# Peptides against a protein of PDB entry 2XVC, part 11

Target 1, 50 residues: chain A of PDB entry 2XVC
Amino acid sequence: ITERELLDYIVNNGGFLDIEHFSKVYGVEKQEVVKLLEALKNKGLIAVES

## One batch from the design tools (peptide; made by RFdiffusion4, then SolubleMPNN)

Design b1_p12_4_s3 (from b1_p12_4, 4 letters changed)
Fold by OpenDDE base, seed 2:
Structure b1_p12_4_s3 (fold): chain B 50 residues (1-50), chain A 12 residues (1-12)
Amino acid sequence: as target 1 above (50 residues)
Amino acid sequence: APPPPVKVRVTD
């Protein structure tokens, strides 16, 4: 999964992301999801609120 | 100007 794909998912999911759920449904390692989130945050594309 | 960041709530 790419950064853009994850960003689009978040937007389409109402700005909500359950890492455990996403990992199980899409078969992506939790560490990979976190890595992508950190990249998006560092680029100023997302603001993590929880 | 760059777009505002997308607000995200994250749970695990």
Scores: peptide ipSAE 0.706, ipTM 0.885, DockQ to the pose 0.944
Fold by OpenDDE base, seed 3:
Structure b1_p12_4_s3 (fold): chain B 50 residues (1-50), chain A 12 residues (1-12)
Amino acid sequence: as target 1 above (50 residues)
Amino acid sequence: APPPPVKVRVTD
C-alpha cells in the first residue's frame, strides 16, 4: 500500500483509522501502517487527533 | 497555500 492509498482510505472512511482492523482486512503489517502514517504526518498531509 | 491536513482519529 502507498501513502496516497492510505490517505484516500482515511478520507473515504470519515477520517477514522483502526490500525488493527486495517491490518487484518488489507493484510498490511501494523508497523507498515504506522510508518505510512508518520510519513503522511511529516509531509503535513494529516493531523493525528488525540 | 497548500490545503489543510486531513484530521485523523487513530485507534488500535
Scores: peptide ipSAE 0.706, ipTM 0.885, DockQ to the pose 0.937
Fold by OpenDDE base, seed 4:
Structure b1_p12_4_s3 (fold): chain B 50 residues (1-50), chain A 12 residues (1-12)
Amino acid sequence: as target 1 above (50 residues)
Amino acid sequence: APPPPVKVRVTD
């Protein structure tokens, strides 16, 4: 999965991401999802709340 | 100006 694909998923999912759920459904390692989120955040494309 | 960041709520 690419950064853009993850961003699109988040937007289409109403700005919500359940890492455990996403990992199981899409077969992506949790560490990989976190790495992509950090990249998106560092690029100013997302703002993680909470 | 770049677009504002997408607000994301993350759970695990």
Scores: peptide ipSAE 0.706, ipTM 0.885, DockQ to the pose 0.939
Fold by OpenDDE base, seed 1:
Structure b1_p12_4_s3 (fold): chain B 50 residues (1-50), chain A 12 residues (1-12)
Amino acid sequence: as target 1 above (50 residues)
Amino acid sequence: APPPPVKVRVTD
């Protein structure tokens, strides 16, 4: 999964991301999801709440 | 100007 694909997923999912659920459904390691989130955050594309 | 960041609520 790419950064853009994850961003699109988040937007289409109403700004909500359940990492555990996403990992199970899409077969992506939780570490990879977190890595992508960090990249998106560092680029100013997302703001993680709480 | 770049668009505002998407607000994300993350759970695990």
Scores: peptide ipSAE 0.706, ipTM 0.885, DockQ to the pose 0.942

Design b1_p12_4_s4 (from b1_p12_4, 4 letters changed)
Fold by OpenDDE base, seed 5:
Structure b1_p12_4_s4 (fold): chain B 50 residues (1-50), chain A 12 residues (1-12)
Amino acid sequence: as target 1 above (50 residues)
Amino acid sequence: SAPPPVRVRVVD
C-alpha cells in the first residue's frame, strides 16, 4: 500500500484508522501502517489526534 | 497557501 492509498482510506473512513483492523483486513503489517502514518505526518498531510 | 492536514483518529 502507498502513502496516498492510506490517506485516501483514512479520508473515506471519516478520518478514522484502526491499525489492528486495517492490518488484518488488508494484510499489511502493523509496523508498515505505522511507518506510512509517520511519513504522512512528517509531510504535513495528516494530523494524528489524541 | 497549502491545504490543512487531514485530522486522523488512530486506534490499535
Scores: peptide ipSAE 0.700, ipTM 0.884, DockQ to the pose 0.945
Fold by OpenDDE base, seed 2:
Structure b1_p12_4_s4 (fold): chain B 50 residues (1-50), chain A 12 residues (1-12)
Amino acid sequence: as target 1 above (50 residues)
Amino acid sequence: SAPPPVRVRVVD
């Protein structure tokens, strides 16, 4: 999964992301999801809450 | 200017 794909998913999911659920459904390691989130955050594309 | 960031509520 790419950064853009994850960003699109978040937007289409109403700005909500359940990492464990996402990992199970899409077969992506939780570590990879976190890595992508950190990249998006560092680029100013997302603001993580909670 | 740059567009505003997407606010993300993260669980887990």
Scores: peptide ipSAE 0.701, ipTM 0.885, DockQ to the pose 0.921
Fold by OpenDDE base, seed 1:
Structure b1_p12_4_s4 (fold): chain B 50 residues (1-50), chain A 12 residues (1-12)
Amino acid sequence: as target 1 above (50 residues)
Amino acid sequence: SAPPPVRVRVVD
């Protein structure tokens, strides 16, 4: 999964991301999801709450 | 200016 794909997912999911659920459903490792989130955050594309 | 960031509620 790419950064853009994850961002699009988040937007389409109402700004909500359940990492455990996402990992299980899409077969993406949790650490990879976190890595992508960090990248998006560092680029100012997302603001993480929690 | 750049658009505002998407606010993301993260649950794990």
Scores: peptide ipSAE 0.699, ipTM 0.885, DockQ to the pose 0.961
Fold by OpenDDE base, seed 3:
Structure b1_p12_4_s4 (fold): chain B 50 residues (1-50), chain A 12 residues (1-12)
Amino acid sequence: as target 1 above (50 residues)
Amino acid sequence: SAPPPVRVRVVD
């Protein structure tokens, strides 16, 4: 999965991401999802709510 | 300026 694909997923999912669920459904390692999120965040494309 | 970032709620 690419950064753009993950971003599009988040947008289409109403700005919500369940990493555990996503990992299981799409067969992507949780570490990879986190890596992509960090990249998106560093590029200013997403803001992770706390 | 650049567009605002997408706000993301993340759960694990």
Scores: peptide ipSAE 0.700, ipTM 0.886, DockQ to the pose 0.924

Design b1_p12_5_s1 (from b1_p12_5, 4 letters changed)
Fold by OpenDDE base, seed 3:
Structure b1_p12_5_s1 (fold): chain B 50 residues (1-50), chain A 12 residues (1-12)
Amino acid sequence: as target 1 above (50 residues)
Amino acid sequence: SMIYKIKVLKEY
């Protein structure tokens, strides 16, 4: 999955992301999801609220 | 369950 695809998913999911659920559904390792999130954050595209 | 609330600041 690409950074853009993950961003689109977050948008379409109302800003909520269950990493464990996402990992199971899309077959992406949890650490990879976190890596993508960090990239999005570093680019100023997202902020983690809670 | 590992739920995060994420604020989207902008899109591409």
Scores: peptide ipSAE 0.705, ipTM 0.896, DockQ to the pose 0.859
Fold by OpenDDE base, seed 2:
Structure b1_p12_5_s1 (fold): chain B 50 residues (1-50), chain A 12 residues (1-12)
Amino acid sequence: as target 1 above (50 residues)
Amino acid sequence: SMIYKIKVLKEY
């Protein structure tokens, strides 16, 4: 999964992301999802609210 | 579960 794909998923999911669920469903390691989030954050594309 | 709430600030 790419950063863009993850961003689109987040948008389409109302901003909510269940990392564990996402990992299971899409076959992406949890640490990879977190890494993608950090990349998005570092680019100023997202902010983590909680 | 490991749920986060994300705010999207901008897109590509």
Scores: peptide ipSAE 0.705, ipTM 0.896, DockQ to the pose 0.862
Fold by OpenDDE base, seed 4:
Structure b1_p12_5_s1 (fold): chain B 50 residues (1-50), chain A 12 residues (1-12)
Amino acid sequence: as target 1 above (50 residues)
Amino acid sequence: SMIYKIKVLKEY
């Protein structure tokens, strides 16, 4: 999965992301999801609120 | 579960 695809998912999911659920459903390692989130955050595309 | 609330600041 790409950063762009993850961002689109977050947008379409109302800003909520369950990493555990996402990992199971899409077959993406949890550490990979976190890495993508860090990249999005560092680029100023997202902010993690809670 | 590991639920995060994320604010999208901008898109590509």
Scores: peptide ipSAE 0.704, ipTM 0.896, DockQ to the pose 0.868
Fold by OpenDDE base, seed 1:
Structure b1_p12_5_s1 (fold): chain B 50 residues (1-50), chain A 12 residues (1-12)
Amino acid sequence: as target 1 above (50 residues)
Amino acid sequence: SMIYKIKVLKEY
């Protein structure tokens, strides 16, 4: 999964991301999802609200 | 579950 693919998923999902669900469905480790989120945040592409 | 609400600020 790429950063852009994750970003697109978030957009298409109304801004919601269930990391556990995503991990199970897409076969991506939770820590990898978090790593991608950190990258997106560091690039100013997203803000985590809750 | 581990649900986060994320605001997308800009895209590529």
Scores: peptide ipSAE 0.705, ipTM 0.896, DockQ to the pose 0.862

Design b1_p12_5_s2 (from b1_p12_5, 4 letters changed)
Fold by OpenDDE base, seed 4:
Order: structure tokens, then C-alpha cells, then sequence
Structure b1_p12_5_s2 (fold): chain B 50 residues (1-50), chain A 12 residues (1-12)
């Protein structure tokens, strides 16, 4: 999965992301999801609120 | 579960 695909998912999911659920459904390792989130955050595309 | 609330600041 790409950063853009993850961003699109977050937008379409109302800003909510369950990493555990996402990992199971899409077959992406949890550490990979976190890595993508950190990249998005570092680019100023997202902010983690909670 | 491991749920995060994320604010999207801008798009590509």
C-alpha cells in the first residue's frame, strides 16, 4: 500500500483508522502502517489527534 | 483495537 492509498482510506473513513483492523483486513503489517502514518505526518499531510 | 483519530490537513 502507498502513502496516497492510506491517506485516501483515512479520508473516506471519516478520519478514523483502526491499525489492528486495517492490518488484518488488508494484509499490511502494523509496523508498515505506522511507518506510512509517520511519513504522512512528516510531510504535513495529517495530524494525529488521539 | 488500536483506533486513531486523524486530522487530514491537506491532500496531494
Amino acid sequence: as target 1 above (50 residues)
Amino acid sequence: SMIYKIKVLKDY
Scores: peptide ipSAE 0.713, ipTM 0.903, DockQ to the pose 0.870
Fold by OpenDDE base, seed 5:
Structure b1_p12_5_s2 (fold): chain B 50 residues (1-50), chain A 12 residues (1-12)
Amino acid sequence: as target 1 above (50 residues)
Amino acid sequence: SMIYKIKVLKDY
């Protein structure tokens, strides 16, 4: 999955992301999802609230 | 589960 695809998913899911669920459904390793989030954060595209 | 709440600040 790309950063843009993950961002779109987050938007369409009301800002919520269950990393474990996402990993199981989309076959993406949890650590890879976290790396994508870190990239999005570093670009100023997202902020993690909780 | 491992749920995060994320604020989208801008788009591409």
Scores: peptide ipSAE 0.713, ipTM 0.902, DockQ to the pose 0.864
Fold by OpenDDE base, seed 1:
Structure b1_p12_5_s2 (fold): chain B 50 residues (1-50), chain A 12 residues (1-12)
Amino acid sequence: as target 1 above (50 residues)
Amino acid sequence: SMIYKIKVLKDY
C-alpha cells in the first residue's frame, strides 16, 4: 500500500483508522501502517488526534 | 482494536 492509498482510505473512512482491523483486512503489517502514518505526518498531510 | 482519529490537513 502507498501513502496516497492510505490517505485516501482515511479520508473515505471519516478520518478513522483501526490499525489492527486494517492490518487484518488488507494484509499489511501494523508496523508498516505506522510507518506510512509517520510519513504522512512528517509531510504535514495529517495530524493524529487520538 | 487500535482506533485512531486522524485529521487530514492537506492533500498531494
Scores: peptide ipSAE 0.712, ipTM 0.902, DockQ to the pose 0.861
Fold by OpenDDE base, seed 3:
Structure b1_p12_5_s2 (fold): chain B 50 residues (1-50), chain A 12 residues (1-12)
Amino acid sequence: as target 1 above (50 residues)
Amino acid sequence: SMIYKIKVLKDY
């Protein structure tokens, strides 16, 4: 999965992301999802609220 | 569950 695909998913899911659920559904390691989130955050594209 | 609320600040 790409950063863009993850960002689109977050947008389409109302800003909510269940990393455990996402990992199981899409077959992506949880640590990889976190890595992508960190990249998005570092680019100023997202902020984690809770 | 590992649920996060994420604010999207801008698009590409």
Scores: peptide ipSAE 0.711, ipTM 0.902, DockQ to the pose 0.871

Design b1_p12_5_s3 (from b1_p12_5, 6 letters changed)
Fold by OpenDDE base, seed 1:
Structure b1_p12_5_s3 (fold): chain B 50 residues (1-50), chain A 12 residues (1-12)
Amino acid sequence: as target 1 above (50 residues)
Amino acid sequence: MMIYKIKVLKDF
């Protein structure tokens, strides 16, 4: 999973991301999802609201 | 269930 793919998923899902669900469905480790989120955040692409 | 609300600030 790429940063772009994760960003697109977030956009298409109304900004909501269930890390546990995403991990199960896409076969991506939770820590990898978090790593991608941190990368997006560090690039100024996203902010975590809750 | 670990739901986060994400605000997209800009695109690539």
Scores: peptide ipSAE 0.717, ipTM 0.912, DockQ to the pose 0.860
Fold by OpenDDE base, seed 3:
Structure b1_p12_5_s3 (fold): chain B 50 residues (1-50), chain A 12 residues (1-12)
Amino acid sequence: as target 1 above (50 residues)
Amino acid sequence: MMIYKIKVLKDF
């Protein structure tokens, strides 16, 4: 999965992300999801609120 | 269950 795809998913899901659920559904390791989130954050595209 | 609330700041 790409950064763009993850960002689009977050937008389409109202800003909520269940990393565990996402990992299971899309077959992506949780560590990879976190890596993508960190990339998005470092680019100033997202902020983690809670 | 590992839920985060993400604020989208801008698009690519």
Scores: peptide ipSAE 0.716, ipTM 0.912, DockQ to the pose 0.852
Fold by OpenDDE base, seed 4:
Structure b1_p12_5_s3 (fold): chain B 50 residues (1-50), chain A 12 residues (1-12)
Amino acid sequence: as target 1 above (50 residues)
Amino acid sequence: MMIYKIKVLKDF
């Protein structure tokens, strides 16, 4: 999965992301999802609120 | 269940 794909998913899901659920459904390792989130955050594209 | 609330600030 790409950064763009994850960003689009977050937008389409109203800003909510269940990492555990996402990992199971899409077959992406939890650490990979976190890595992508860190990249998006470092680029100023997202902020984690809670 | 590991739910995060994320604010999208801008697009690519």
Scores: peptide ipSAE 0.716, ipTM 0.912, DockQ to the pose 0.854
Fold by OpenDDE base, seed 5:
Structure b1_p12_5_s3 (fold): chain B 50 residues (1-50), chain A 12 residues (1-12)
Amino acid sequence: as target 1 above (50 residues)
Amino acid sequence: MMIYKIKVLKDF
């Protein structure tokens, strides 16, 4: 999965992301999802609220 | 269940 695809998913899901669920459904390692989130954050695209 | 709430600040 790409950063763009993850960002689009987050937008379309109202800003909510269940990492465990996402990992199981899309076959992406939890660590990879977190890595992508960190990349998005470092680019100023997202902020993690909780 | 491991839910994060994320604010999207801008697009690419």
Scores: peptide ipSAE 0.717, ipTM 0.912, DockQ to the pose 0.849

Design b1_p12_5_s4 (from b1_p12_5, 5 letters changed)
Fold by OpenDDE base, seed 4:
Structure b1_p12_5_s4 (fold): chain B 50 residues (1-50), chain A 12 residues (1-12)
Amino acid sequence: as target 1 above (50 residues)
Amino acid sequence: MMIYKIKVLKEY
């Protein structure tokens, strides 16, 4: 999965992301999802609220 | 269950 694909998912899911669920459903390691989130954050594309 | 609330600031 790419950063852009993850961003699109977040947008379409109302800003909510269950990392455990996402990992299981899409077959992406949890640590990889976190790395993608960090990249999005560092680029100023997202902010983690909770 | 590990739910994050994310604010999208901009898109590509």
Scores: peptide ipSAE 0.678, ipTM 0.893, DockQ to the pose 0.854
Fold by OpenDDE base, seed 1:
Structure b1_p12_5_s4 (fold): chain B 50 residues (1-50), chain A 12 residues (1-12)
Amino acid sequence: as target 1 above (50 residues)
Amino acid sequence: MMIYKIKVLKEY
């Protein structure tokens, strides 16, 4: 999965991301999801609210 | 369940 694909998912899901669920459904390691989120944050694309 | 609320600031 790419950063852009994850961003698109977040947008389409109203800004909500269940990392555990996403990991199970899409077969992506939780650590990889977190890495992608950090990349998105570092690029100024997202902010984590809670 | 590990739910995060993400604010999208800009897109590609």
Scores: peptide ipSAE 0.678, ipTM 0.893, DockQ to the pose 0.854
Fold by OpenDDE base, seed 5:
Structure b1_p12_5_s4 (fold): chain B 50 residues (1-50), chain A 12 residues (1-12)
Amino acid sequence: as target 1 above (50 residues)
Amino acid sequence: MMIYKIKVLKEY
């Protein structure tokens, strides 16, 4: 999964992301999801609220 | 369940 694909998912999911669910469904390691989120945050594309 | 609320600030 790319940063852009993850961002698109978040946008279309109303801003909610269940990392555990996402990992199981898409077969992506939780650590990889977190890494992608950090990249998106560093680019100013997202803010993690909770 | 590990739910995060994410604010999308801009897109590509």
Scores: peptide ipSAE 0.678, ipTM 0.893, DockQ to the pose 0.833
Fold by OpenDDE base, seed 3:
Structure b1_p12_5_s4 (fold): chain B 50 residues (1-50), chain A 12 residues (1-12)
Amino acid sequence: as target 1 above (50 residues)
Amino acid sequence: MMIYKIKVLKEY
């Protein structure tokens, strides 16, 4: 999955992301999901609220 | 279950 695809997923999911669920459904390692989130954050595209 | 609330600041 790409950064853009993950961002689009978050938008379409009302801003909520269950990393464990996402990992299981999409077959992406949790560490990879976190890496993508860090990239999005570093680009100023997202902020983690909770 | 590992739920985070993400604030989207900008889109592509």
Scores: peptide ipSAE 0.678, ipTM 0.893, DockQ to the pose 0.835

Design b1_p12_6_s2 (from b1_p12_6, 5 letters changed)
Fold by OpenDDE base, seed 4:
Structure b1_p12_6_s2 (fold): chain B 50 residues (1-50), chain A 12 residues (1-12)
Amino acid sequence: as target 1 above (50 residues)
Amino acid sequence: SNRLKIKVLKEY
């Protein structure tokens, strides 16, 4: 999965992301999801609120 | 859970 694909998912999911759920459903390692989120955050594309 | 609330600031 790409950064853009994850961003699109977040947008379409109302800004919510359950990492464990996402990992199980899409077959992406949790550490990979976190890595992508950190990249998005560092680029100023997202802010994690909770 | 690992549920996060994320604010999208901008898109590509």
Scores: peptide ipSAE 0.693, ipTM 0.885, DockQ to the pose 0.821
Fold by OpenDDE base, seed 2:
Structure b1_p12_6_s2 (fold): chain B 50 residues (1-50), chain A 12 residues (1-12)
Amino acid sequence: as target 1 above (50 residues)
Amino acid sequence: SNRLKIKVLKEY
């Protein structure tokens, strides 16, 4: 999964992300999801509210 | 579950 795909998922999911659920459903390692989130954050594309 | 709330600030 790409940064763009994860961003689109977040948008389409109302801004909510369950990393454990996402990992299980989409077959992406949890650490990979976190890496992608960090990339999005570092680019100023997202902010984590919780 | 451990849900995160993400604010999208800008798009590509």
Scores: peptide ipSAE 0.693, ipTM 0.883, DockQ to the pose 0.731
Fold by OpenDDE base, seed 3:
Structure b1_p12_6_s2 (fold): chain B 50 residues (1-50), chain A 12 residues (1-12)
Amino acid sequence: as target 1 above (50 residues)
Amino acid sequence: SNRLKIKVLKEY
């Protein structure tokens, strides 16, 4: 999965992301999801609120 | 769960 695809998913999911659920559904390692989130955050595209 | 609330600041 790409950063763009993850961002689109977050947008379409109302800003909510369950990392464990996402990992199971899409077959992506949880650490990889976190890595992508960090990249998005570092680029100023997202902010994690909770 | 590992549930997060994320604010999307902008898209590409």
Scores: peptide ipSAE 0.693, ipTM 0.886, DockQ to the pose 0.812
Fold by OpenDDE base, seed 1:
Structure b1_p12_6_s2 (fold): chain B 50 residues (1-50), chain A 12 residues (1-12)
Amino acid sequence: as target 1 above (50 residues)
Amino acid sequence: SNRLKIKVLKEY
């Protein structure tokens, strides 16, 4: 999964992301999801609120 | 679960 694809998912999911659920459904390691989120955050594309 | 609330600040 790419950063853009993850961002699109977040947008389409109303801003919510369940990392465990996402990992199970899409077959992406949790640490990879976190890596992508950190990249998005560092680029100023997202802020994690909770 | 690891549920996060994320604010999208800008798009590509």
Scores: peptide ipSAE 0.694, ipTM 0.886, DockQ to the pose 0.813

Design b1_p12_6_s3 (from b1_p12_6, 4 letters changed)
Fold by OpenDDE base, seed 3:
Structure b1_p12_6_s3 (fold): chain B 50 residues (1-50), chain A 12 residues (1-12)
Amino acid sequence: as target 1 above (50 residues)
Amino acid sequence: SNKLRIKVLKDY
């Protein structure tokens, strides 16, 4: 999964992301999801509220 | 809960 795809998912999911659920459904390692989130955050694209 | 709330600040 790309950063763009993850961002699109977050947008389409109303800004909610369950890492465990996402990992199971899309077959992406939890560590990879976290890496992508960190990249998005560092680029100023997202803010994680929890 | 492992559910995160994410604010989208901008898009590509």
Scores: peptide ipSAE 0.699, ipTM 0.888, DockQ to the pose 0.805
Fold by OpenDDE base, seed 4:
Order: structure tokens, then C-alpha cells, then sequence
Structure b1_p12_6_s3 (fold): chain B 50 residues (1-50), chain A 12 residues (1-12)
């Protein structure tokens, strides 16, 4: 999965992301999802609230 | 919870 694909998913999911659920459904390692999120944050594309 | 709330600030 690419950064753009993850960003598109987040947008289409109303801005919500369950990492555990996403990992199971899409077969992506949780650490890979976190890596992509960090990249998006560092580029100023997203802000994570948690 | 485990669900994150993400704000999209801009697009590519």
C-alpha cells in the first residue's frame, strides 16, 4: 500500500482509522501502517488525534 | 480506543 492509498482510505472513511482492523482486512503489517502515517504527518498532510 | 481520529490537512 502507498501513502496516497492510505490517505484516500482515511478520507473515504470519514477521517477514522483502526490500525488493528485495517491490518487484518487489508493484510498490511501494523508497523507498516504506522510508518505510512508518520510519513504523512511529516509531510504535513495529516494530523493525528489520539 | 484503538480507533484514531485523523484530520486531513491537505492533498497532494
Amino acid sequence: as target 1 above (50 residues)
Amino acid sequence: SNKLRIKVLKDY
Scores: peptide ipSAE 0.699, ipTM 0.888, DockQ to the pose 0.793
Fold by OpenDDE base, seed 1:
Structure b1_p12_6_s3 (fold): chain B 50 residues (1-50), chain A 12 residues (1-12)
Amino acid sequence: as target 1 above (50 residues)
Amino acid sequence: SNKLRIKVLKDY
């Protein structure tokens, strides 16, 4: 999954992300999801609120 | 569950 695809998922999911659920459904390692989130955050594209 | 709340600040 790409950063853009993850961002689109977050938008389409109302701004919520369950990392474990996402990992299971899409077959992406949890650490990879976190890596993508960190990249998005570092680029100023997202903020993690909770 | 361990659900994160993400705010989208800007787009590409």
Scores: peptide ipSAE 0.699, ipTM 0.888, DockQ to the pose 0.741
Fold by OpenDDE base, seed 2:
Structure b1_p12_6_s3 (fold): chain B 50 residues (1-50), chain A 12 residues (1-12)
Amino acid sequence: as target 1 above (50 residues)
Amino acid sequence: SNKLRIKVLKDY
């Protein structure tokens, strides 16, 4: 999965992301999801409210 | 739940 694909998923999911659920459903390692989120955050594309 | 709330600030 790419950064853009994850961003699109977040948008289409109403801005919510369950990392554990996403990992199980899409077969992406949790650490990979976190890496992608960090990249999006570092680029100023997203803010994580948690 | 363990759901994160993500705010999208801008697009590519």
Scores: peptide ipSAE 0.699, ipTM 0.889, DockQ to the pose 0.743

Design b1_p12_6_s4 (from b1_p12_6, 5 letters changed)
Fold by OpenDDE base, seed 5:
Structure b1_p12_6_s4 (fold): chain B 50 residues (1-50), chain A 12 residues (1-12)
Amino acid sequence: as target 1 above (50 residues)
Amino acid sequence: SDRLRIKVLKEY
């Protein structure tokens, strides 16, 4: 999955992301999802809160 | 949980 695809998913999901759920459904390692989020954040595209 | 709230600031 690309950064753009993850961003699109987040937008389409109302800004919510369940990493565990996403990992299971899309077969992406949790650490990979976190890596993509960090990239998006570093580019100023997103802000993350828990 | 692993549920996060993401604020999208800009898109491509």
Scores: peptide ipSAE 0.705, ipTM 0.895, DockQ to the pose 0.849
Fold by OpenDDE base, seed 1:
Structure b1_p12_6_s4 (fold): chain B 50 residues (1-50), chain A 12 residues (1-12)
Amino acid sequence: as target 1 above (50 residues)
Amino acid sequence: SDRLRIKVLKEY
């Protein structure tokens, strides 16, 4: 998946992301999800509140 | 679970 697709998912999911659940549903490795989140964060697109 | 709360600051 792309950064934009992940961002869209987060938006559509009310700002919540369960990495474990997402990984299982979409078949994306957890480390890949984290990598995408870091990219989004570094670009100033998101902030992780936990 | 690995549930995170994400604040979306801006979009493309």
Scores: peptide ipSAE 0.705, ipTM 0.895, DockQ to the pose 0.808
Fold by OpenDDE base, seed 4:
Structure b1_p12_6_s4 (fold): chain B 50 residues (1-50), chain A 12 residues (1-12)
Amino acid sequence: as target 1 above (50 residues)
Amino acid sequence: SDRLRIKVLKEY
């Protein structure tokens, strides 16, 4: 999965992301999801609120 | 939990 694909998912999911659920459904390792989120955050594309 | 609330600031 790419950064853009994850961003699109977040947008379409109303800004919510369950990492455990996402990992199970899409077959992406949790550490990979976190890595992508950190990249998005560092680029100023997202902010994690809670 | 692993549930996060994310604010999207901008898109590509």
Scores: peptide ipSAE 0.705, ipTM 0.895, DockQ to the pose 0.863
Fold by OpenDDE base, seed 3:
Structure b1_p12_6_s4 (fold): chain B 50 residues (1-50), chain A 12 residues (1-12)
Amino acid sequence: as target 1 above (50 residues)
Amino acid sequence: SDRLRIKVLKEY
């Protein structure tokens, strides 16, 4: 999965992301999802609320 | 929880 694809998923999902669910459904390791999120964040494309 | 709320600031 690419950064763009993950971003599009987040947009289409109303801004919510369940990492565990996403990992199970799309077969992507959780650490890979986090890596992509960090890239998006570093580019100023997203902000993560915790 | 692995559920996150993400604000999209801009798109490509």
Scores: peptide ipSAE 0.705, ipTM 0.894, DockQ to the pose 0.851

